# Peptides against a protein of PDB entry 6TME: the designs that were tried, part 292

Target 1, 324 residues: chain A of PDB entry 6TME
Amino acid sequence: NRLKRAYIALQAWKKAFYSDPFNTAANWVGPDVCSYKGVFCAPALDDPSVLVVAGIDLNHADIAGYLPPELGLLTDVALFHVNSNRFCGVIPKSLSKLTLMYEFDVSNNRFVGPFPTVALSWPSLKFLDIRYNDFEGKLPPEIFDKDLDAIFLNNNRFESTIPETIGKSTASVVTFAHNKFSGCIPKTIGQMKNLNEIVFIGNNLSGCLPNEIGSLNNVTVFDASSNGFVGSLPSTLSGLANVEQMDFSYNKFTGFVTDNICKLPKLSNFTFSYNFFNGEAQSCVPGSSQEKQFDDTSNCLQNRPNQKSAKECLPVVSRPVDCS
Target 2, 324 residues: chain A of PDB entry 6TME as posed
Amino acid sequence: NRLKRAYIALQAWKKAFYSDPFNTAANWVGPDVCSYKGVFCAPALDDPSVLVVAGIDLNHADIFGYLPPELGLLTDVALFHVNSNRFCGVIPKSLSKLTLMYEFDVSNNRFVGPFPTVALSWPSLKFLDIRYNDFEGKLPPEIFDKDLDAIFLNNNRFESTIPETIGKSTASVVTFAHNKFSGCIPKTIGQMKNLNEIVFIGNNLSGCLPNEIGSLNNVTVFDASSNGFVGSLPSTLSGLANVEQMDFSYNKFTGFVTDNICKLPKLSNFTFSYNFFNGEAQSCVPGSSQEKQFDDTSNCLQNRPNQKSAKECLPVVSRPVDCS

## One batch from the design tools (peptide; made by RFdiffusion4, then SolubleMPNN)

Design b2_p27_5_s4 (from b2_p27_5, 16 letters changed)
Fold by OpenDDE base, seed 1:
Structure b2_p27_5_s4 (fold): chain B 324 residues (1-324), chain A 27 residues (1-27)
Amino acid sequence: as target 1 above (324 residues)
Amino acid sequence: PLIEPAPLPPVPPEFQFVYDAKQQQLA
């Protein structure tokens, strides 16, 4: 009977397709849903003698349509991968019935509306990818209470501040890039004990970087480029023992870029271009290392090429922001 | 440019069955 429910769901979904350019659903005919392209079955966890739809993979199908509420009948689905389609509308609340959801990837679609709070209802969710959509509004603070390995939010229309609950996240990868987030990075960021990669690129974030960033001992990628950050780089960044890629470009940072940052042991690439830095240590100079790449372009550095004019620098450098 | 994230950690054993099913379907 579970497969019958799946049949109803999948047929409703097929009916919700506006365009299927690759004829992905061409074989979605008849009761044998386990033979459907992009549908895969497994023995049920509660009864190994029963076959159930365990996952959907319609990645890269370029399907136009929407997600009908009947998808809530796919109660055994643990993997839902529908990236790189043209699905529109909202994520159905009926998906709350998919209590086994482990990986949810709806990235690169045309979904709209607020954050899909139905994702918060899935107790076993480990992977959430909603990037490259048109989701808008505030992030629910509860997203970071989830035991997620990865949170991909980039390239949406999310706004407001980043929730302070970010420090509760156990995710190794979090992307905020290319949204409309504003305000400061929460000081609680330093509590992200499993963080390896975090990306803030291309938001409206501002204020000083919190000193607590230096507590991110496991971070390998830290990108805060293309924001409105001000002040000096925190001296505590010397604590980023594992950082490999660091980008602070296209901000309004001032002050001196220190040796203790540029000499980080795992640092491979450090970009701090397009700011208002007025000094840098010799270890930060591009070409100073064979193992490290630096970009100091378009700052207020003396005796360096491709810097801002005195006219551009003076009004900013003369009025440094005190982050203390 | 946007830095691509590292691959996710290995799938836990309790969910391996789903991935096995996926591989079987793709085969």
Scores: peptide ipSAE 0.285, ipTM 0.806, DockQ to the pose 0.361
Fold by OpenDDE base, seed 4:
Structure b2_p27_5_s4 (fold): chain B 324 residues (1-324), chain A 27 residues (1-27)
Amino acid sequence: as target 1 above (324 residues)
Amino acid sequence: PLIEPAPLPPVPPEFQFVYDAKQQQLA
C-alpha cells in the first residue's frame, strides 16, 4: 500500500524534527497522510483509482531536523519543496526511488556534504534548487547533461572548475554565485542555446572571458562580477542582442569599453566598475542615455570622477593580458 | 545585489496533476 509507505516515511520525518516552531507537523497524526499539512495527494499516474502522495510543500516552516532515509518510501512524489527551513545533514540516497521527481527545492537550509548526486538519478527533474546551503566539493559534470530548466547552486561551498559540460545544458537559468569556483569559464558556454540568465558573482573565477559568450543570443542577464577575470572584454559581446543586465564589476579587466557593447539594443544596466579599464566610448558614459544605466566607477579612465590613481593603474594597464 | 531569475515556463500537462493537488490543498 503506497499510502502506508507514505505514512511510515512521514512519521519517520516527523520524528527527525528537532524543532517545529509553527507546529507544521502538529496534525501529522494517523493514517490519513493526505490531510497532513504540507502533504498533498493525487491519483497515481499508473492507477487513477489509487491515491498517492504527489508532493510536499514545507516552505518557510523554519523546521530544524534532518531528512531520514525513510523518505525514499515516498515513491510518487514529484514536487519536494522544503526551502527556508533548518534541515541539516545530507540528502538521503534513498530518494533515488522518487523517480517522478520534477521539482526539488531544498534551498535555504543547512545541508552539508558533496553535491547531492541523487538528483542526477531523477530522469524527469526540471527544477533543482540547492542554493543557500553548505554543499561542498566539485560540481559533477553530469549535472549539465540533465534536461533542467533551472539550476540554482549559489551560496554554497562548491569549489574547483566549472565543468566543460555546461555547454550541454538546456537550462534557462543557472546560478553559480557565492561559491568557490575557480579557473576559466568554459568556451562551451556559447552552446547553451536556451540560456536566459547566468550568474557567476563572487567566485574565484579567472582568466579571459571566452569569446563564445557572444553566442548567447537569448541571454538577458549576465553577471560575472566579483571574480578575477583579466584582459579585455570580448568584441563578440556585441552579439548579445537580448542582454538587459550585464555586470563585470570587481574584476581585473583592462582595455577599452566599446560602443558595440554599450549600444546593445536591449541593454538596461551595464556595470563595469572596479576594474582597470583605460578607456570607454561616449555611449558608455553614465548619463549618456536615458534608457541605459552605466557605472564606470573605480577604473583607469581619464577625465572621469571616482577613478583609481595613476599609481594604482599604471602597473596593470601597462601590462595588458593578451587573451588571443 | 543578486538578480532574481525569471519565472520558469508553464508546467507540462503531464505534471499538472501535482500542481492541481497542491492548489486543492491550499484552497
Scores: peptide ipSAE 0.288, ipTM 0.811, DockQ to the pose 0.368
Fold by OpenDDE base, seed 3:
Structure b2_p27_5_s4 (fold): chain B 324 residues (1-324), chain A 27 residues (1-27)
Amino acid sequence: as target 1 above (324 residues)
Amino acid sequence: PLIEPAPLPPVPPEFQFVYDAKQQQLA
């Protein structure tokens, strides 16, 4: 009996709650699991006459607890949305039995440990949101081999380099922000043919930006702020025909901000403040356009307000990094 | 950019369509 297995799983989960401030699980009593708050049933794929637990939505329930291994008995679940709770511990390996998993959202919780590799076992996963947790260690390269629409990794403790396999990703949105990623952005990034938004904010990324970024024709948002990038901006950035929001602030970039970048046709906001740029085209000057917003604060620009001192600029500007 | 958690809607009636699509992919 599939509903009996679901009952066992859900009762085990209720027992794993330390706090339920909104009494979300108050009606989680008795065998009728389809009446449980946040539990959704649908006809089984193999037998439409049988109801199974197909989805869970406990978003914003502020529940404290953990995910018990008995959740692996929910083998028919395709949607698992439990964001904005206080769940702790690790994602159970027993969830590998949830072969129908389509959307997995455990964001804004207190999960710890390495990347939940069980997510890689789900053959039809399209949406993965693990942001705002305490996941740590390296990102498995295999994450980008999956046919995901969105990959949300921001606000965790991930470290090491971004895998070269990123170029295989079919995701439209990828967030790396507020982790501990290091090294260079892989040159394979230009192969992300479906990419619309990518965010690298607040990592330890370094080196030169790869020229292949200019191949990202569908990108509307590119944010690489608050890293350790060096060298000049790639001239190939002129190829970002659809970019609307671009941020390179709080890095160690040098050189000249070109007219070809600032005149990008859909560019609405370009922030390149807090770098070591020593020149900019007139089209890059804040206030030069009513349709575009620029920020050139705290660079090494001549005849511009709020720039770095010569003492700060000279050591960096006199030793430009060659990205060729 | 989508950095902050956004509330997701409850499982919609259209979930059945997603379920059917999964069946086709697994068959």
Scores: peptide ipSAE 0.201, ipTM 0.709, DockQ to the pose 0.115
Fold by OpenDDE base, seed 5:
Structure b2_p27_5_s4 (fold): chain B 324 residues (1-324), chain A 27 residues (1-27)
Amino acid sequence: as target 1 above (324 residues)
Amino acid sequence: PLIEPAPLPPVPPEFQFVYDAKQQQLA
């Protein structure tokens, strides 16, 4: 019975294909769905004598089409990987029936509409990749209440503020890059106890960086480049004991880049170019270390190459934003 | 350029069955 439901779902999906350039679904014929290319069967968790469709992997198939509601019949699917296709439309609400969903990857497609709230209904979801789509609107605060290991949101049309619930996230990797997020980074960010990598690149974020960033002891990658951040770098950044890659470039930061930041023990690359910094410690100077790479280009630094003109610097440097 | 995230942590044993099934089909 379960495989019959899977057959109905997969045949409905095949019918929803507009183009299958690699003929991926060419063998999607007959009742033996476990032989279908990209369909993986396993013994059911509740009855090991019964085979069920446990996973779908259609990554890089370049299939054009949509996700029909009949996909909700794939109730045993734990892995749904369909990245690098040309699927369009919305994520069906009927997928709420896939209660075993563990990894959901619909990245690099043509999905539209608001955040797929059906993802919030999956109790065991650990991996969510919806990057490189056209999802829009606000990010639901509830996403960070989920016990996710990874949250990939980059290259979409999400807007509004980052929810304060971010501090509740147990994710090791979170990407916000290349959206339309605005406002400040929430102070609750310092509560992300498992965070290793966070990327804010290319949004419309603003305000001062919260001091609580310095509490992210496990972070190895922190990229806040290409935003509208202002003020000085928090002195608490000296607490980033494991940071390897740090990028604050293309913002409106001012003040002095301190020795305590540039001497972080695991720091490999630190880019703070294209800001309005008016001083840096000797340890921050590019070429000062063989083990670390720095970029101080296009700031307001004295006696350094490739800096902004006095005309560009003076209006900003003379009126620093007080973040206290 | 966007920095690619590090690999995800190991899959819990309770979900390993799916990965095993995938590997068996690909073999």
Scores: peptide ipSAE 0.274, ipTM 0.804, DockQ to the pose 0.373

Design b2_p27_6_s1 (from b2_p27_6, 14 letters changed)
Fold by OpenDDE base, seed 3:
Structure b2_p27_6_s1 (fold): chain B 324 residues (1-324), chain A 27 residues (1-27)
Amino acid sequence: as target 1 above (324 residues)
Amino acid sequence: SLDSYLENLYNKAKGKLTEELRKKLKL
């Protein structure tokens, strides 16, 4: 039966624990898996009279070990939360059998290998958190074909370009931060109609920002700091009617920071420090507003404190990148 | 339905596994 399969899976997992500092699995004994700490049962969808393992929550258990293939026997699991542990290895392909997977959180572990493509096989997945691991390689374009509400990819070893399929995403939150992504932000980004927060911090992204960013009407957080972006800020950024936090710091931007950007109606913090901007509107000057905070440090601005030297600025400012 | 199923699980988990939590930005 279904609980017997769950028992097999959970016992196999217990055997795969190298260390359980909090003795989380101490009570993982016997066939009554629904009494196991961190295991949650619910009535099955196909038969409410049958109790099944529907959720796993081992967050913050500091467990060292790996995910054995027997976890594929947990076919009724919809919520799998095992963040802040020390699990290593790869995500088992056998998890493809967990067709009810809704929330998958393996963040803050020691997983390695390529993107766990098994996540793409889950038709009902809404939440994917694989941040703070050592996943590597390219991001599968298909990830953005899924109806995910949140995609957390930050603090991994992902490389290559961001897939153009990003525009198909219906996610409200996407994090790319602290990876090795390169290339340009796809122009299709403007098609992310449900996007509220997107973070590109600390990658190797380059090129000009696409004008289509200005189409992100619902975005409240846009952070592209610590990359290699060049050129001027798109004038279309004036369309970010709901942006509250915007960060373009630590790039190679040039040109003039305009009123249309700094006067965005919901803008609370705008950081454009550590670039090569050679001018800014008065509305962009730090201290010019009580409601907004600006940082223009280390640019090529005249009559502003803490700017780059002429020696640093001239080579870049004199050769502006044409983004048109 | 899946929603009802998840609601039941939510109750069992005493609110630890919520839809709201999954939408929080985590860096």
Scores: peptide ipSAE 0.024, ipTM 0.648, DockQ to the pose 0.076; fails the geometry check
Fold by OpenDDE base, seed 5:
Structure b2_p27_6_s1 (fold): chain B 324 residues (1-324), chain A 27 residues (1-27)
Amino acid sequence: as target 1 above (324 residues)
Amino acid sequence: SLDSYLENLYNKAKGKLTEELRKKLKL
């Protein structure tokens, strides 16, 4: 009996709670699991006459505890949302049995360990949110082979390079922000055909930006701020026909910011402050447009306010990195 | 209905791709 298995799983989970400040699991008593708060039943896909646990929603419950292996008995769950709790430990490998998993949100918890590779075993997964945890180590390349719509990885402890397989991703939204990623952005990034929003904020990424970024015709948000990028901005950025928000601040970029970038048709906000740019087109000057907002603060620009000193600029500007 | 709730969860998750993501993008 599927509901009996669900009962075993949910009771094991209740026992794994250290604290339940809102008494969310207070009614988790008895065999009628479909009445449990945060547990949602639906007719089974293979037999509409049978009710199964299809969804879990414990968002914002502030529950402290861990995920026991018995959760693998919830084989009919397609939606698993437990964000904004205090769950700790690792994601159980037994969750590989949840073959219908469609949306997995464990964000804003205290999970640790390597990337939860069990997520790679779910054939129908479309939404993965593991942000605001303590996951560490390298990102498995296989994550981008999956047909995901959204991938949220931000605010973790991931390190190493971004996999070259990123170009295979079908995701519209990908966040890498506030991790420890290093190395270059892969050139394959230009092959992300469905990409709308990508965020690299606050990593240890370096090198030149790949020219292939200009192939991202559908991107509306591109944020690469607070990294170690060097060289000039790629001229191919003029191809970002739909970009609305672009941020390259807090890097080590040099060279000239061109009209072709600042006059992008959908551009509303372009921040390139805290770099070593030594020139900008008139169209890039803050206040030059009523429709666009620019920030050129703390660069090496002449005749602009709030720029770096000559002492700070000279060592970098005189030795530009050649990205060719 | 419970079915409608699951559908709403899906829609909310998809909604995060639009409006709530803009809030999250401020990171």
Scores: peptide ipSAE 0.032, ipTM 0.635, DockQ to the pose 0.076
Fold by OpenDDE base, seed 4:
Order: structure tokens, then C-alpha cells, then sequence
Structure b2_p27_6_s1 (fold): chain B 324 residues (1-324), chain A 27 residues (1-27)
């Protein structure tokens, strides 16, 4: 009996709650699990006459507790949304039995440990949100081999380099922001054919930006701010025909910001402040356009306000990193 | 199909979670 298994799982989970301030699980009593608050049932895929637990939505319940291994008994769950709680511990490996998993959102919790590799076992996963946790270690390369549409990794403790497999990703949205990623952005990034939004904010990324970024024809948001990138902006960025928001601020970029970048047809906001750029085209000057917003603050630009001192600029500008 | 299965779930849950979540950058 599939609902009986679900009952066992849900009762085990209720027992694993340390605090339920909104009494979300107050009605989690008895065998009728489909009446439980936050539990949603649907006809089973293999037998429409059988009702199964297909979804969990406990978003914003502020529940403190952990995920017990008995949750692996919820084998029919396709949607698992438990964001904005205080769940701690690790994601149980027993969740590998949830082969129908489609959307997995455990964001804004207190999960720890390495990347939850159980997510790699779900063949139909499209949405993965593990942001705002304490996951650590390396990002497994296999994550980008999956046919995901959205990958939210931001605000964790991930380290090491971004896997080269990123180019295989079919995701439209990927966030790396506020982790401890290091190294260069892989050249394979240009192969992300479905990419619309990518955010690298606040990592320890370095090196030159790969020219292949210019191949991201569908990208609308590209934010690489608050890293350690060096060199000039790739001339191939002129290929970003659909970019609307672009941010390279708080890096160590040098060189000249060209017309080809600032005149991108869909560009609305371009922030390149807090770098070491020593020149910019007239089209890049803040106020030069009513349709575009620019920020060139704290660079090494001549005849512009709020720039770095010559003392700060000279050592860097005189020794530009060659990315060729 | 999976799509039909999910649609039924969404109707029961009074909304499609994925579409709403995907529209926003979550930073």
C-alpha cells in the first residue's frame, strides 16, 4: 500500500520536527495522508486508480528539524518544496528512491555537508534549488550533465573550480553567487545554448574571461561582479545580442571598454565600476544614453569623477595581464 | 504522462510552482 508507506514516512518526519511554530503538522494524524497540510496527492502514473502522495509543500513553515531516512518511502513524490524552514543535517540518500523527482527546493534551510549527490540520481529532475544553506566542498561535474532547467547554488560554501561540464548544461538559469568557487570560468561556458541568466557574484574566481562568453546569444543577465578577474574584456562580448543586465564590477579588469560592448542592442544596465579600466568609449559614459545606465566609478579613467588615484592605478595599468 | 501528473498536482495545489520560481533570480 503506497499510502501506507507515505503514512510511515510522514509520521517519521513529524517525529523529526523539533519546532513547528505554525502548527503545520497539527493535522498530520491518521492514515488519510492526503488531508495533511502541505501534502498533495494525485493519481499514480502507473495506475490512475491509485492515489499517491505526489507533492510536498512546506514552504515558509519555519519548521526546525531534520529529514529522516523514512522519507525515501515517498516514492511517488515529484515536487518537494520545503524552503524557508530550519531543517538541518544532510539530505538523506534514501531519497534516491524518489525517481519521479521533478522539482527539489530545499533553499533557505540549515543543511550541511557535501553537495547532495542524491540529486544526481533523479532522472527527471528539472528544478534544483539548494541556495541559502551550508553545503560545502566541490560541485560534482555530473550536475551539469543533467537536463536541468534551473540550478540555484548561491549562498553556500562550495569550493574548488567550476566544472568544465558546465557547457553541457541545458539550464536557463544558473546561480553560483556567494560561494567560494575559484579558478577560471571554463571555456565551455559558450556551449550553454539555453542560458538566459548566470550569476557568479562574490566568489574567488580569477583569470581572464573566456572569449566563448560571447557565444551566449540567449543570455539576458550576466553578472561576474565581486571576483578576481583580470585582463581586458573579451571583444567577443559584442556577440551578446540579448544581454540586458551586465555587471563586471569589483574585479581587476584592465584595458579599454569599447563601443561594441556599450552599444549592445538590448543592454539596459552595464556596471563596470571598481576595476582598473584606463579608457572607455563615449557610449560607455554614464549619462551618454537615456536608454542605458552605466557605472564607471572607481576605475583608472581620465577626466571622469570618482576614479582611483594615479598611485593606485599606475602599478596595475602599466602591467596589464595579456589574455591572448 | 508526467506532464499530466504534474498538472493534476498543480491544480490540487492551486498553482504552478516552477513557473513562478523560474521567473526570478534567487539571490
Amino acid sequence: as target 1 above (324 residues)
Amino acid sequence: SLDSYLENLYNKAKGKLTEELRKKLKL
Scores: peptide ipSAE 0.031, ipTM 0.651, DockQ to the pose 0.075; fails the geometry check
Fold by OpenDDE base, seed 1:
Structure b2_p27_6_s1 (fold): chain B 324 residues (1-324), chain A 27 residues (1-27)
Amino acid sequence: as target 1 above (324 residues)
Amino acid sequence: SLDSYLENLYNKAKGKLTEELRKKLKL
């Protein structure tokens, strides 16, 4: 009996709660699991006459505890949302049995360990949110081979390079922000055909930006701020026909910020502050447009306010990195 | 289909869960 399995799973989970400040699981009593707060039932796909647990929503419950392996008994769950809790430990491998998983949100918890590879086992997964945890280690390249729509990885402890398989991703939004990623952005990034928003904020990324970024025609948000990028901005950025928000601040960029970038047709905000740019087109000057906002603070620009000293600029500007 | 299954779930949950999550750049 599928509901009996669900009952076992949910009762095991309740026992795994260390604290339930809002008494979310107070009504988790008895075999009628479909009446449990945060538990949603629906007709089974294989038999519409059978009611099964199809979704879990415990968002914002501030529950302390862990995910017991018995959760693998929830084989009909397609939506699993438990964000903004205090769950700790690892994501159970037993969740591989949840073959209908479509949306998985464990964000804003205290999960640890490597990337939860169980997520790779779900053939129908479209939404993955593991942000604001303590996941660590390398990102498995296979994550980008999946037909995901959204991938949220930000605010974890991931390290090493971004996999080159990123170009295979069908995701519209990907966040890498506030991890420990290093190395270059893969050139394959330009192959992300569905990409709308990508965020690299606050990592240890370095090297030159790949020219292939300019192939991201559907991108509306591109934020690479707070990294160690060097060299000039690629001229191919003129190809970002739909970019609205662009941020390259807090890097080590040099060279000239061109009209072709600042005059992008959909550009609303362009921040390139806290770099070593030694020139900018008039169209890039803050206040030059009523429709666009620019920030050129703390560069090596002449005749602009709030720039770096010559002492700071000269060693860097005199030794430009060739990205060609 | 999975879509039909999810639709049933959405109707029960009044579609609020997915809508709130998917539209947001989560930083």
Scores: peptide ipSAE 0.025, ipTM 0.644, DockQ to the pose 0.062

